# Designs tried in a protein design run: peptides against a protein of PDB entry 3LCN. Part 65

Target 1, 96 residues: chain A of PDB entry 3LCN
Amino acid sequence: QYTENLKVIVAEKLAGIPNFNEDIKYVAEYIVLLIVNGGTVESVVDELASLFDSVSRDTLANVVQTAFFALEALQQGESAENIVSKIRMMNAQSLG

## One batch from the design tools (peptide; made by RFdiffusion4, then SolubleMPNN)

Design b2_p29_3_s2 (from b2_p29_3, 15 letters changed)
Fold by OpenDDE base, seed 2:
Structure b2_p29_3_s2 (fold): chain B 96 residues (1-96), chain A 29 residues (1-29)
Amino acid sequence: as target 1 above (96 residues)
Amino acid sequence: KIKELEEKLKKEKDEKTKKILEKIIELLE
């Protein structure tokens, strides 16, 4: 139900990671699949950490936690557009 | 990392399909 919107949201969050050279869309899809298949914050972070050792665990944890919070927000009726906008603003602040 | 990621994506997609099928079977019983 919220899978496609969540992919977009996660992709936006990943786009804010400096020097992240992986395919953002594929990584976002993978994160969402892990979540919908029953992953927890910890298990998804562990999986991503094993794949992307060049990215700090804290950064990965922030991405995953954002995904879970975004999913909850979507379920509570917040629009994907609003969530993406918030993340984009946060990305800009972190780089500024 | 794209090859490894693609393989992992496939595995998770298969798992998703499996869970959906199991749920359908459950609803039919």
Scores: peptide ipSAE 0.425, ipTM 0.827, DockQ to the pose 0.061
Fold by OpenDDE base, seed 4:
Structure b2_p29_3_s2 (fold): chain B 96 residues (1-96), chain A 29 residues (1-29)
Amino acid sequence: as target 1 above (96 residues)
Amino acid sequence: KIKELEEKLKKEKDEKTKKILEKIIELLE
């Protein structure tokens, strides 16, 4: 139901990871699929950690937790645009 | 790692499809 919006949101979050040399759209799609197929924060982080060992586990956990929070926000009626804007602001702050 | 990711992506898509089909079968019974 919210998968397409969630993909966009996760992609925005991934874009904030410095030196992340992967196709963000594919990774975002994969994360969302893991979630909709019943993944938990822990199981999704484990999967991503096994795939991307160059990214810290804490960073991956932050991405995954953000995805779950975003999904909850969407379900509560918050617009995808607002969620993306918040993440974009956070990304900008981390680079500053 | 794009090839590995694509393979994993396909597996998860297949799993999603499987779950959907199972639900459809349940509704038809």
Scores: peptide ipSAE 0.425, ipTM 0.824, DockQ to the pose 0.062
Fold by OpenDDE base, seed 5:
Order: C-alpha cells, then structure tokens, then sequence
Structure b2_p29_3_s2 (fold): chain B 96 residues (1-96), chain A 29 residues (1-29)
C-alpha cells in the first residue's frame, strides 16, 4: 500500500550512487518488489550484489536498509516528501 | 543487464500476483 511512495524514495536513494549506470526506476521497482514479496535486508542485498557486481555490497546494503527504514516511517505516518528530502540531503552530504 | 533485470522484475511481479490471489482465496474460504 506504500509501494509507490517507496519506489520514489528508493529511486532518490539510488540517484545518489556515483557511476551507477542503470535505469533507476526499474531498479527501484525491483527492490520494492523484493521487499513486498518477503525479502529481508540480507536476501535483497544478496540479489542486488549478484546483479550489480560493480557496486559495493556496503553501498547496496545502505540502499536496502534505507528502504526498510523508509517503509517503517511511512507506516508511522511520515510523509514521502519529508523522507525524500532527508535522503536528498544525505546524498548531497556524501558528495560535499 | 537490463534484460536480466526485466526478467527478474517479471518473475517478482508474477510472484506478487500469485500471493495476492492466494490471499484472496484464503479470505473467501
């Protein structure tokens, strides 16, 4: 029920990864589907690592963990806009 | 890797659909 907002949030997080040469929307959709189909942080990271060996496991873990935290935040009533803003700020900080 | 991703995406969509249908059936029985 929060899948569409979560896709946007995950996409924002993925956009912060340097040299990530993939369709962000498709990857975000895949991550969300893995989660809603019962994936855990570890299992989703394992799947992504097998697909994108050029991205560090730690980076992928950060993305996936962010997704799970975001889902919890959405369920607790936080707006998607607020979550996206936080992620955008974090992305900017990582580059600064 | 877009083709591989598309295939995996399709599989997960199918799984989601399957789970939804199973849940509906469970609620109706």
Amino acid sequence: as target 1 above (96 residues)
Amino acid sequence: KIKELEEKLKKEKDEKTKKILEKIIELLE
Scores: peptide ipSAE 0.425, ipTM 0.827, DockQ to the pose 0.061
Fold by OpenDDE base, seed 3:
Structure b2_p29_3_s2 (fold): chain B 96 residues (1-96), chain A 29 residues (1-29)
Amino acid sequence: as target 1 above (96 residues)
Amino acid sequence: KIKELEEKLKKEKDEKTKKILEKIIELLE
């Protein structure tokens, strides 16, 4: 139900990872599909870790956990715009 | 990693379709 908004949110989170040169849209879509198809935080992190060995497991876990929290927030009525804004602010803080 | 990712995406899309069909069948029973 909230898959398209979740893809945008996850893409914003991925954009904050330094030196990540993968296609962000495709990675975001894959993460959302894994979640929609019944993945857990642990199983999704395991899958991503096997694909992207250049990214730390902690970083991947942070992305995945953010996705699950964002999905819950969407279901509780928070706007995708607000969630994206929060993530963008966090990304900016990590660069500063 | 794009080719590998595309293959994985296809598999997950197929799984999603399967789950949707199973739900439809469940509602018809």
Scores: peptide ipSAE 0.423, ipTM 0.826, DockQ to the pose 0.060

Design b2_p29_3_s3 (from b2_p29_3, 13 letters changed)
Fold by OpenDDE base, seed 1:
Structure b2_p29_3_s3 (fold): chain B 96 residues (1-96), chain A 29 residues (1-29)
Amino acid sequence: as target 1 above (96 residues)
Amino acid sequence: KIEEYKKKLKEETNEKTKKILEKIIELLE
């Protein structure tokens, strides 16, 4: 369930990216699998950047770092719902 | 790039690999 929760969290983060036109669910799943397969922030960003040229490396790095932080939070007992809520709030604030 | 994306995604989302990775994550909980 950690993987599934992380997918939801990453999807929420991706949903906050303006003009992101890729399939959020599939991208989130891919990010999670890269992470759990031993990826680092740098290696995952490199992989994503090779696939998506319309998104800046900084934006990708922010997404990936958020995923790593979220994974740690989940492991420390924070609920996925709380993490999603925080990200949603951040997304809303960025639009203002 | 879309074809490359789909190819890589398919490779990373291989069912057997997914099950192994999920099990590893469970052990880290």
Scores: peptide ipSAE 0.111, ipTM 0.642, DockQ to the pose 0.066
Fold by OpenDDE base, seed 4:
Structure b2_p29_3_s3 (fold): chain B 96 residues (1-96), chain A 29 residues (1-29)
Amino acid sequence: as target 1 above (96 residues)
Amino acid sequence: KIEEYKKKLKEETNEKTKKILEKIIELLE
């Protein structure tokens, strides 16, 4: 259940990246798979950086860190809806 | 080459891999 919610959350985070040309749902799914497979922030960032040169490493790190924070929040009982809302607000602020 | 990267990405997230990881998730929950 955390997996599916995390996919939605990560997708929302990716949606905030300007000029991101990859399939958001697909990339979000991949990030979640990497995390579930035991990835760390560093290893997941390394993997993403090897695939996507159009996005800065710092931006990727921000996405991945957000994913880990979100996963922890889910595990602590926070609703996916609340997490998504927070990310959406942050996205709006960054693009404003 | 972006197409090569996409291919790699797709290969790493193929159905077989997904199923394996899903099973692992179930064991960890």
Scores: peptide ipSAE 0.091, ipTM 0.627, DockQ to the pose 0.077
Fold by OpenDDE base, seed 2:
Structure b2_p29_3_s3 (fold): chain B 96 residues (1-96), chain A 29 residues (1-29)
Amino acid sequence: as target 1 above (96 residues)
Amino acid sequence: KIEEYKKKLKEETNEKTKKILEKIIELLE
């Protein structure tokens, strides 16, 4: 349950990245995979940066940090809908 | 090179890997 919800959450976060040309679903799955396999923010960012040089490290770090926070929130009982809504708001605010 | 990365990314998110991921998550819950 957490895995699929986290993928959705990360995908929502990725959707806020301008000019992101990669498959959001695949990237979200990969981020979750890296996290579940013991990755840290730093190691996951390093991996993503090596694959996606068109995205800044800061942007990638923000995505990864969001994923970690979302995972913790899910584990603490927050609904995926609430987390997604928050991310959507953040995405919208970044454009404003 | 980028095409190779994309291929790797896709392969690492295939159904088998997804199932393994699900099991790992279950252990973390």
Scores: peptide ipSAE 0.099, ipTM 0.647, DockQ to the pose 0.078
Fold by OpenDDE base, seed 3:
Structure b2_p29_3_s3 (fold): chain B 96 residues (1-96), chain A 29 residues (1-29)
Amino acid sequence: as target 1 above (96 residues)
Amino acid sequence: KIEEYKKKLKEETNEKTKKILEKIIELLE
């Protein structure tokens, strides 16, 4: 249940990255897969950095950290809808 | 390339192990 919600959350975060030309759904799925299989923030960032040279390491780290915080929020009882809304607001703020 | 990496990772972790890991994550406080 958390994995499917986390995919949606990570996809929303990726949608806020300017000039991101990768498939958002597939990248989000891969990030969640790495986390579920025991990945850490550092190991997941390392993996993504090796695959996507067009995105800065800091940007990737921000995405991955958001995923881990979102997972914790889900465990604490926050709804996926609320988390997505917060991320959407942050994405909009970065464009303004 | 990302599809190939996903396939490799899925092959290295059997379905039962994945389900156990997901349950463990749900039980974390």
Scores: peptide ipSAE 0.087, ipTM 0.607, DockQ to the pose 0.054

Design b2_p29_3_s4 (from b2_p29_3, 15 letters changed)
Fold by OpenDDE base, seed 2:
Structure b2_p29_3_s4 (fold): chain B 96 residues (1-96), chain A 29 residues (1-29)
Amino acid sequence: as target 1 above (96 residues)
Amino acid sequence: KIKELEEELKKEKNEKKKKILEKIIELLK
């Protein structure tokens, strides 16, 4: 139900990663697919780390944790727009 | 020339990773 919104949210989070050279859309889709198929933060990070060794595990963990929190927020009735806005603010703050 | 070769190699590796990711996604759908 929330998969498409979650993809958008995760993509926004990935867009904030410096020097990220992978396709944001596909990585976001992969993360969401892993989550909806029963992945945990640890297992999803392990999968991502195996494919994207140029990104630190801490960075990957932050993305995945954000995804799980976003999913919970969506389930609790928060709009995708609000969640994306929060992430955009966080991304901007990380650069400032 | 070395920098150029390194950039080409990086591009090739990125494309290969993308293809692998696409295949994984297809398997998980």
Scores: peptide ipSAE 0.287, ipTM 0.737, DockQ to the pose 0.068
Fold by OpenDDE base, seed 4:
Structure b2_p29_3_s4 (fold): chain B 96 residues (1-96), chain A 29 residues (1-29)
Amino acid sequence: as target 1 above (96 residues)
Amino acid sequence: KIKELEEELKKEKNEKKKKILEKIIELLK
């Protein structure tokens, strides 16, 4: 039930990666699909790393971990808007 | 010309990856 919100959240996280050359929408959708189909942080990172060698495993792990934290936050009642705002602030800080 | 060729190559690679990703997503739906 949190699938669409999670896609938006993951997309925001991906948008903070410098020189990210992949389609953010499709990568976010793929990550969410892997998660809802029972993926773990490790298995999702492995899948992403097999497709996107231009992005470090550490960066991918950070994205995936953020997705899992966001999913937990959604399940605990936090709004998607609040989560997106937090990620946006973190993105701005890292690129500032 | 070299920069233009490099950009074109990058574009082609990105487009191929996108198509692969789209196919994978379709299979997972």
Scores: peptide ipSAE 0.290, ipTM 0.741, DockQ to the pose 0.069
Fold by OpenDDE base, seed 5:
Structure b2_p29_3_s4 (fold): chain B 96 residues (1-96), chain A 29 residues (1-29)
Amino acid sequence: as target 1 above (96 residues)
Amino acid sequence: KIKELEEELKKEKNEKKKKILEKIIELLK
């Protein structure tokens, strides 16, 4: 039930990765689908790493972990807007 | 010359990855 909001959140997180040369929407959808199908941080990172060798495992792990935290936050009643705002701020901080 | 070939190869790889992603996403839906 949180899949669409989670896709938006993950897309925001991916948008903060410098030199990311993949379709953000498709990657976000892929991550969310892996999670809702029972993936763990480790298994999802493994899947992503197998496809995207240009992105470090640490970067991928950061994205996936953020997705899991976001899902938990959504389940606890936090708004998607607030979560996106937090991620956007974090993205900006990483650039500064 | 070499740059052009490298860019073409990169583009081809990216398109292939996209198609793979699309297929995987379809399977997981």
Scores: peptide ipSAE 0.289, ipTM 0.737, DockQ to the pose 0.069
Fold by OpenDDE base, seed 1:
Structure b2_p29_3_s4 (fold): chain B 96 residues (1-96), chain A 29 residues (1-29)
Amino acid sequence: as target 1 above (96 residues)
Amino acid sequence: KIKELEEELKKEKNEKKKKILEKIIELLK
């Protein structure tokens, strides 16, 4: 039920990665699809790492972990807007 | 000249990856 919102959230997280050269929309969609199909943090990271060598495993892990946390937040009633805002703030802080 | 060719090659590789990802996504839908 939260797949579309989760895609938006993951896309926002990906947008904060410096020198990210992959298509944000498609990567976000792929991450969400892996999660809803029963993926774990480790298995999703493994899949992404095998496809995208331009992004560190740690960065990928951070994205995927954020996705799982976001899904839990959505399930607990937090709005997608609030989650996106938090991620955007975090992205801005990391860039200085 | 070499830099331009390298950028073009990178772009081509990225597009190839995109197509692969699109196919994977379609299979998982």
Scores: peptide ipSAE 0.289, ipTM 0.740, DockQ to the pose 0.069

Design b2_p29_4_s2 (from b2_p29_4, 19 letters changed)
Fold by OpenDDE base, seed 5:
Structure b2_p29_4_s2 (fold): chain B 96 residues (1-96), chain A 29 residues (1-29)
Amino acid sequence: as target 1 above (96 residues)
Amino acid sequence: DEEELKKKLEELKEKAKKKKEEKLLEELK
């Protein structure tokens, strides 16, 4: 029930990665699919690392961990809009 | 569903790689 909102959240996080030349929508959808199918932070990072060797494991881990935290926040009643806003602020701070 | 998305991502990567190779080949002419 939270998958669509989570896709939007993950896409926002991916959009903050410099020089990330991939289809953000597809990558976000794939990450969410792996999570809802029982993936862990480590297993999802391993899968993504096999697909995107140009992105560091640390960067991937940050994205995936954010997704898991976001899912928990959604389940606790936090709005997707609020979560996206926080991610946008973090993206801006990372580039500042 | 997982395999479908994985396939789409791989296809996207292969297309990007092919474009880079074509550009390099043209520069070598």
Scores: peptide ipSAE 0.178, ipTM 0.622, DockQ to the pose 0.063
Fold by OpenDDE base, seed 2:
Structure b2_p29_4_s2 (fold): chain B 96 residues (1-96), chain A 29 residues (1-29)
Amino acid sequence: as target 1 above (96 residues)
Amino acid sequence: DEEELKKKLEELKEKAKKKKEEKLLEELK
């Protein structure tokens, strides 16, 4: 029930990665699929690291951890809009 | 390259989707 919102949230997080040239929608969708299929932070990071050599493991870990935190926030009743807004602010701060 | 990555992602997405569907099916039983 939170998968679609989570895809949007993860996509927003991915959009904050400098010089990330992959299809953000595809990557976000895959991350969510891994999570809802029982993946852990470590296992999802391992999978992504095997696919994307151009992105550091730390960056991938940050994305995945954000996804798990976002999922928890959604389950606790926080709106997707609020979560996206927070991520946008963090993205902007990271570039500043 | 980009095309190869896309194919790999799609393949893995399909596998993940299939596993999820199987899990959901089991939960419905």
Scores: peptide ipSAE 0.175, ipTM 0.676, DockQ to the pose 0.132
Fold by OpenDDE base, seed 3:
Structure b2_p29_4_s2 (fold): chain B 96 residues (1-96), chain A 29 residues (1-29)
Amino acid sequence: as target 1 above (96 residues)
Amino acid sequence: DEEELKKKLEELKEKAKKKKEEKLLEELK
């Protein structure tokens, strides 16, 4: 039951990347799929780096790590709404 | 190109689905 919420969370994180004009929904879906299929931060970043050369590995790693932390938070009982709100706040801070 | 990227993503997703997705997705529902 966490996969759909995780897609929303990852999409919110991707939306915070400046000059990222790719299909956020597709990318978020793929990231979640890789994670639930046994991927690690390193392996998922490797896959994404091959697709998006305009985004630094550090930025990709930040997105992926956030996804893993979010999944753990969901499993521990935190609401998706709260997690999204935190990410949105972080996105706003990065602009200021 | 956006359309080509979408195609590549879909191909990768299909490949990933052939692995442990069913079992692991069930555990994470």
Scores: peptide ipSAE 0.186, ipTM 0.695, DockQ to the pose 0.133; fails the geometry check
Fold by OpenDDE base, seed 1:
Structure b2_p29_4_s2 (fold): chain B 96 residues (1-96), chain A 29 residues (1-29)
Amino acid sequence: as target 1 above (96 residues)
Amino acid sequence: DEEELKKKLEELKEKAKKKKEEKLLEELK
Protein backbone atom coordinates (compact mmCIF):
# COMPACT_ATOMS: atom_id res chain seq x y z
CA GLN B 1 0.00 0.00 0.00
CA TYR B 2 2.76 2.46 0.84
CA THR B 3 4.68 1.91 -2.39
CA GLU B 4 1.71 2.66 -4.61
CA ASN B 5 0.81 5.77 -2.65
CA LEU B 6 4.44 6.81 -2.67
CA LYS B 7 4.55 6.59 -6.47
CA VAL B 8 1.60 8.97 -6.65
CA ILE B 9 3.19 11.33 -4.15
CA VAL B 10 6.56 11.37 -5.91
CA ALA B 11 4.87 11.93 -9.26
CA GLU B 12 3.06 14.95 -7.81
CA LYS B 13 6.37 16.30 -6.54
CA LEU B 14 8.04 15.82 -9.92
CA ALA B 15 5.14 17.61 -11.60
CA GLY B 16 6.20 20.74 -9.76
CA ILE B 17 9.60 20.91 -11.47
CA PRO B 18 9.49 23.57 -14.20
CA ASN B 19 10.31 22.38 -17.71
CA PHE B 20 10.87 18.80 -16.60
CA ASN B 21 10.74 17.06 -19.95
CA GLU B 22 10.76 13.45 -18.78
CA ASP B 23 8.04 10.88 -18.20
CA ILE B 24 6.99 11.68 -14.65
CA LYS B 25 5.35 8.32 -14.05
CA TYR B 26 8.44 6.37 -15.11
CA VAL B 27 10.76 8.53 -13.03
CA ALA B 28 8.53 8.32 -9.97
CA GLU B 29 8.35 4.56 -10.26
CA TYR B 30 12.12 4.32 -10.60
CA ILE B 31 12.70 6.51 -7.53
CA VAL B 32 10.41 4.32 -5.44
CA LEU B 33 12.14 1.18 -6.67
CA LEU B 34 15.52 2.60 -5.69
CA ILE B 35 14.20 3.45 -2.23
CA VAL B 36 12.62 0.07 -1.56
CA ASN B 37 15.85 -1.59 -2.69
CA GLY B 38 17.66 0.12 0.17
CA GLY B 39 18.75 3.35 -1.44
CA THR B 40 19.70 6.36 0.65
CA VAL B 41 19.05 9.98 -0.18
CA GLU B 42 22.64 10.30 -1.36
CA SER B 43 22.68 7.18 -3.51
CA VAL B 44 19.32 7.90 -5.12
CA VAL B 45 20.31 11.49 -5.87
CA ASP B 46 23.55 10.25 -7.42
CA GLU B 47 21.65 7.88 -9.65
CA LEU B 48 19.13 10.50 -10.76
CA ALA B 49 21.82 13.11 -11.34
CA SER B 50 23.55 10.74 -13.75
CA LEU B 51 20.32 10.46 -15.75
CA PHE B 52 18.90 13.98 -15.77
CA ASP B 53 21.20 16.84 -16.70
CA SER B 54 18.44 19.45 -16.83
CA VAL B 55 17.66 19.21 -13.11
CA SER B 56 19.93 20.60 -10.43
CA ARG B 57 21.29 18.31 -7.74
CA ASP B 58 19.52 20.41 -5.11
CA THR B 59 16.19 19.95 -6.87
CA LEU B 60 16.75 16.21 -7.11
CA ALA B 61 17.68 16.09 -3.45
CA ASN B 62 14.47 17.92 -2.59
CA VAL B 63 12.43 15.38 -4.53
CA VAL B 64 14.14 12.41 -2.91
CA GLN B 65 13.95 13.89 0.58
CA THR B 66 10.25 14.49 0.05
CA ALA B 67 9.85 10.85 -0.90
CA PHE B 68 11.52 9.66 2.30
CA PHE B 69 9.52 12.09 4.43
CA ALA B 70 6.32 11.02 2.71
CA LEU B 71 7.05 7.36 3.37
CA GLU B 72 7.59 8.12 7.04
CA ALA B 73 4.37 10.15 7.16
CA LEU B 74 2.42 7.32 5.56
CA GLN B 75 3.81 4.87 8.08
CA GLN B 76 2.82 7.22 10.89
CA GLY B 77 -0.77 7.35 9.70
CA GLU B 78 -1.03 10.44 7.54
CA SER B 79 -3.26 9.95 4.52
CA ALA B 80 -1.86 10.01 1.01
CA GLU B 81 -4.54 12.56 0.15
CA ASN B 82 -3.21 15.01 2.71
CA ILE B 83 0.37 14.56 1.58
CA VAL B 84 -0.54 15.07 -2.08
CA SER B 85 -2.53 18.17 -1.18
CA LYS B 86 0.43 19.68 0.63
CA ILE B 87 2.70 19.02 -2.33
CA ARG B 88 0.19 20.55 -4.74
CA MET B 89 0.08 23.66 -2.61
CA MET B 90 3.87 23.85 -2.64
CA ASN B 91 3.95 23.39 -6.41
CA ALA B 92 1.41 26.15 -6.91
CA GLN B 93 3.28 28.47 -4.59
CA SER B 94 6.57 27.98 -6.44
CA LEU B 95 4.96 28.93 -9.74
CA GLY B 96 2.84 31.79 -8.36
CA ASP A 1 16.14 11.64 -26.56
CA GLU A 2 12.94 10.75 -24.74
CA GLU A 3 12.62 7.32 -26.32
CA GLU A 4 16.19 6.42 -25.45
CA LEU A 5 15.65 7.56 -21.88
CA LYS A 6 12.50 5.48 -21.58
CA LYS A 7 14.39 2.40 -22.70
CA LYS A 8 17.17 3.11 -20.24
CA LEU A 9 14.71 3.58 -17.40
CA GLU A 10 12.96 0.34 -18.24
CA GLU A 11 16.28 -1.47 -18.26
CA LEU A 12 17.21 0.01 -14.90
CA LYS A 13 13.80 -0.86 -13.47
CA GLU A 14 14.21 -4.47 -14.51
CA LYS A 15 17.61 -4.62 -12.85
CA ALA A 16 16.14 -3.14 -9.70
CA LYS A 17 13.30 -5.67 -9.66
CA LYS A 18 15.78 -8.53 -9.71
CA LYS A 19 17.25 -7.38 -6.43
CA LYS A 20 15.59 -7.28 -3.00
CA GLU A 21 12.68 -5.27 -4.37
CA GLU A 22 10.02 -7.97 -4.11
CA LYS A 23 10.73 -8.72 -0.47
CA LEU A 24 10.87 -5.08 0.54
CA LEU A 25 7.73 -4.18 -1.40
CA GLU A 26 5.78 -6.71 0.61
CA GLU A 27 6.91 -4.98 3.78
CA LEU A 28 5.62 -1.66 2.47
CA LYS A 29 2.16 -2.83 1.47
Scores: peptide ipSAE 0.182, ipTM 0.694, DockQ to the pose 0.132; fails the geometry check

Design b2_p29_4_s3 (from b2_p29_4, 17 letters changed)
Fold by OpenDDE base, seed 1:
Structure b2_p29_4_s3 (fold): chain B 96 residues (1-96), chain A 29 residues (1-29)
Amino acid sequence: as target 1 above (96 residues)
Amino acid sequence: EEEELEEKLKEFEEKAKEAKEKRLLELLK
């Protein structure tokens, strides 16, 4: 259940990136896959940066870090819906 | 001395971060 929720959460985070030129669902799934297989923020960013040139390393790091924060929130009992809502609000604020 | 301490703190912070990430990823397994 954590993996599926995390995919949705990461997708929401990616949706807030201006000028993002990659498939959001695909990238979200890939990030979760990398983390499941033992990826750290650094190693996942390295992998993503090697595959996608449309997003900066800093932006990628922010996304992956958010994924770990989300995992911690889920563990503490926060709903995926609430986490998504928070991210959506943050996305809107960053664009405003 | 202060510079050395800053370097050690940075190393500690990185180690703690990695340990946390390792702990959290276990939730996905």
Scores: peptide ipSAE 0.316, ipTM 0.725, DockQ to the pose 0.020
Fold by OpenDDE base, seed 4:
Structure b2_p29_4_s3 (fold): chain B 96 residues (1-96), chain A 29 residues (1-29)
Amino acid sequence: as target 1 above (96 residues)
Amino acid sequence: EEEELEEKLKEFEEKAKEAKEKRLLELLK
């Protein structure tokens, strides 16, 4: 259940990146896959940066870090819906 | 001396971060 929720959450985070030219669902799934296979923020960022040059390393790090924060929140009992809502609000604020 | 302590603190923070990430990824297995 965490894996599927995390995909949705990461996708919401990616949706907040301006001028993101990649398929959000695909990238979200890939991030989760990398984490599932033992990826850390650093290693996942390295992988993503090697594949996507349209997004800065800092932005990628923020996305991946958010994934881990979200996973921790899920573990603590917060609903995926609440996490997504928070991210959506943050996305709106950053673009405002 | 202060700079050395700051560097050491940074190392501890990085280790803690990595440990947290490792713990969390286990939830996905």
Scores: peptide ipSAE 0.317, ipTM 0.726, DockQ to the pose 0.020
Fold by OpenDDE base, seed 5:
Structure b2_p29_4_s3 (fold): chain B 96 residues (1-96), chain A 29 residues (1-29)
Amino acid sequence: as target 1 above (96 residues)
Amino acid sequence: EEEELEEKLKEFEEKAKEAKEKRLLELLK
């Protein structure tokens, strides 16, 4: 359950990145896969940065960090819907 | 002395962050 929710959440976060040239769904799934297999923010960023040069390391770190924050929120009982809504609002604020 | 404490604090914070990440990823397994 957490993996599927996290994919949706990460996808929402990625959707807020301007000039993102990669498939959002694909990248979200890949991030979650890396985390499931023992990835930390640092190691996941290293992997993503080696594959995608269109996004800065700082931006990637922000995405992956958000994933862990979201996972913690899910653990504490917050719904995926609420988390997605918050991220969407943050995305809108960053673009506004 | 203060510099040494700041460096140690930074190291502690990084270790704590990594530990948290490792704990949370277990929820996905």
Scores: peptide ipSAE 0.320, ipTM 0.726, DockQ to the pose 0.020
Fold by OpenDDE base, seed 3:
Order: C-alpha cells, then sequence, then structure tokens
Structure b2_p29_4_s3 (fold): chain B 96 residues (1-96), chain A 29 residues (1-29)
C-alpha cells in the first residue's frame, strides 16, 4: 500500500520542477523502485543524475528526500491525500 | 583535535541518516 501512495506523492513533487522534460510517472516509479531495492538518498540521486542531466543534483536530492519524509509521515498515520496537498501547495509557492 | 571531532560527528550523522532510510524502506516490503 505504501509503494503506490509513494508513487503518487513523488509524482506530485516532480510536477513542481520547472522545465522538467521527463515522464513524471515513469521517474516516480523508478525512484520508488530504487528505494524498495535498498537505495539511499545518495545512491538514488547518483542514478537519476546519470539518466537525467537536465535537473540539478540538489533538486533531485530534494525530491528523493521528500519521498523518505513522506514515507515516515505515512507510517505515523498521515493520509496520502494530505501529503499530496501539502506538496502541491509548496510547488505553487516555489513557482509563484 | 577540533577537526577530528568534526569528522567523527559527520560520520555519526551519516550513519544515523542511513539507518533511518533503511528503517523506512522496510515499510515498502
Amino acid sequence: as target 1 above (96 residues)
Amino acid sequence: EEEELEEKLKEFEEKAKEAKEKRLLELLK
């Protein structure tokens, strides 16, 4: 259940990146896959940076770190919907 | 001496971070 929620959450975070030209759903699924298979923030960022050079390492790190924070929030009982809404609000603020 | 302490602190911080990430990823299994 957490994997599917996390895919949605990560996708929302990716949607806030300006000039992101990759398939959001694909990248979100790939991030979750890497984490499931034992990836750390550092190792996942290294992998993503090698594949998508249009996004800075700092931006990628922020996305992956958000995934881990979201996972902790889910464990603590916060709904995926609430997490998504918070991310959406943050996305709007960063672009505004 | 101060440099040595700073390096040790950094190592502990990294270990704590990795431990937390490892704990959280278990939720996905």
Scores: peptide ipSAE 0.313, ipTM 0.722, DockQ to the pose 0.020

Design b2_p29_4_s4 (from b2_p29_4, 19 letters changed)
Fold by OpenDDE base, seed 3:
Structure b2_p29_4_s4 (fold): chain B 96 residues (1-96), chain A 29 residues (1-29)
Amino acid sequence: as target 1 above (96 residues)
Amino acid sequence: EKEELEKKLEELKEKAKKRREEEELKKLL
């Protein structure tokens, strides 16, 4: 029930990765589908690491953990807009 | 690889669809 909002949130997180040359929309959708299909942080990271060797495992783990935290926040009633805003702030801080 | 990613996406979508159908069937039993 939160899949569409979660896709937007994950896409925003992916947009903060320097030199990420993959289609963000498709990667975000894939991550969300893995999660709703019963994936864990570890299993999703393993899957992504097998596909994107140019991205560090720590970076992938950060993305995936953010997705799980965002899902929990959505379930607790936090708005997607608020979550996206926080991620944008974090992305900006990483560039500064 | 985008094409491989798209293939994996489709597989997961089909799996999800199948699960939903199975859940609806269980409600009828």
Scores: peptide ipSAE 0.272, ipTM 0.730, DockQ to the pose 0.066
Fold by OpenDDE base, seed 2:
Structure b2_p29_4_s4 (fold): chain B 96 residues (1-96), chain A 29 residues (1-29)
Amino acid sequence: as target 1 above (96 residues)
Amino acid sequence: EKEELEKKLEELKEKAKKRREEEELKKLL
């Protein structure tokens, strides 16, 4: 029930990665599907790392961890809009 | 690579679909 919102959230997080040339929407969907299929932070990072060697593991880990945190936030009643806003602020801070 | 990603994505979608179908079948039994 949170998958669609989570996709949006993850996409926003991915959009903050400098020089990320992959299809953000597809990657976000893939991450979410990995999570809902029982993936852990470590297993999802491993999968992504195997696909995107141009992105550091730390960056990938940050994305994935954010996804899990976001999922928890959604489950606790926080709106997707608020979560996205926070991520946008974080993205802006990282580039500033 | 987009192509590889798309393939993996499709695989996961199919797995999810299969699980849903199995769950629905169980409800009918």
Scores: peptide ipSAE 0.281, ipTM 0.733, DockQ to the pose 0.065
Fold by OpenDDE base, seed 1:
Structure b2_p29_4_s4 (fold): chain B 96 residues (1-96), chain A 29 residues (1-29)
Amino acid sequence: as target 1 above (96 residues)
Amino acid sequence: EKEELEKKLEELKEKAKKRREEEELKKLL
């Protein structure tokens, strides 16, 4: 139920990374798949770090942690729209 | 790289199918 929404949310988070030159949709899908396969924050970060050397580990950790928090929020009844809006706002603020 | 990412995606999908972990979670989420 929340898998597709989580992909959208993660994609929004990835879109806020400066100079991130990867296919956002595919990366988001991969992150979500890692999570549904039983990944932890640390294991998912490790996997992403092995694939992307152009992004700092801290940035990756922030993305992954956001994904887990977003999943919890979805489970608690928050709409994907609201979560995306929050992330978009954070993205804009970080660039300002 | 997109190509490497796509390869990893496929590998992960296969693992998920074998363990049926993804399917179980998708039922809940």
Scores: peptide ipSAE 0.269, ipTM 0.757, DockQ to the pose 0.074; fails the geometry check
Fold by OpenDDE base, seed 5:
Structure b2_p29_4_s4 (fold): chain B 96 residues (1-96), chain A 29 residues (1-29)
Amino acid sequence: as target 1 above (96 residues)
Amino acid sequence: EKEELEKKLEELKEKAKKRREEEELKKLL
């Protein structure tokens, strides 16, 4: 139900990772796919870590945890627009 | 673009699957 919005949210989070040169859209889609198929934070991080050696495990964990929190927020009635806005602010803050 | 994206996604999935298979193999050795 919330998969499309979650993809957008995860993509925004991935866009904040410096020197991340993978296709953000399909990575976001893959993360969402893992989550909706029963993945946990730990299992999804393990999967991503096996694919992207250039990204730290902590960074991946932050992305995945954000995705789970975002999914819960969507289910609780928060708009995707608000969630994306918050992530953009966090991305800008991390680079400042 | 969507078709290309889906293809890349599938490649990523296969890469992940292969890694899991390798890990399982190591458990048998």
Scores: peptide ipSAE 0.228, ipTM 0.695, DockQ to the pose 0.590

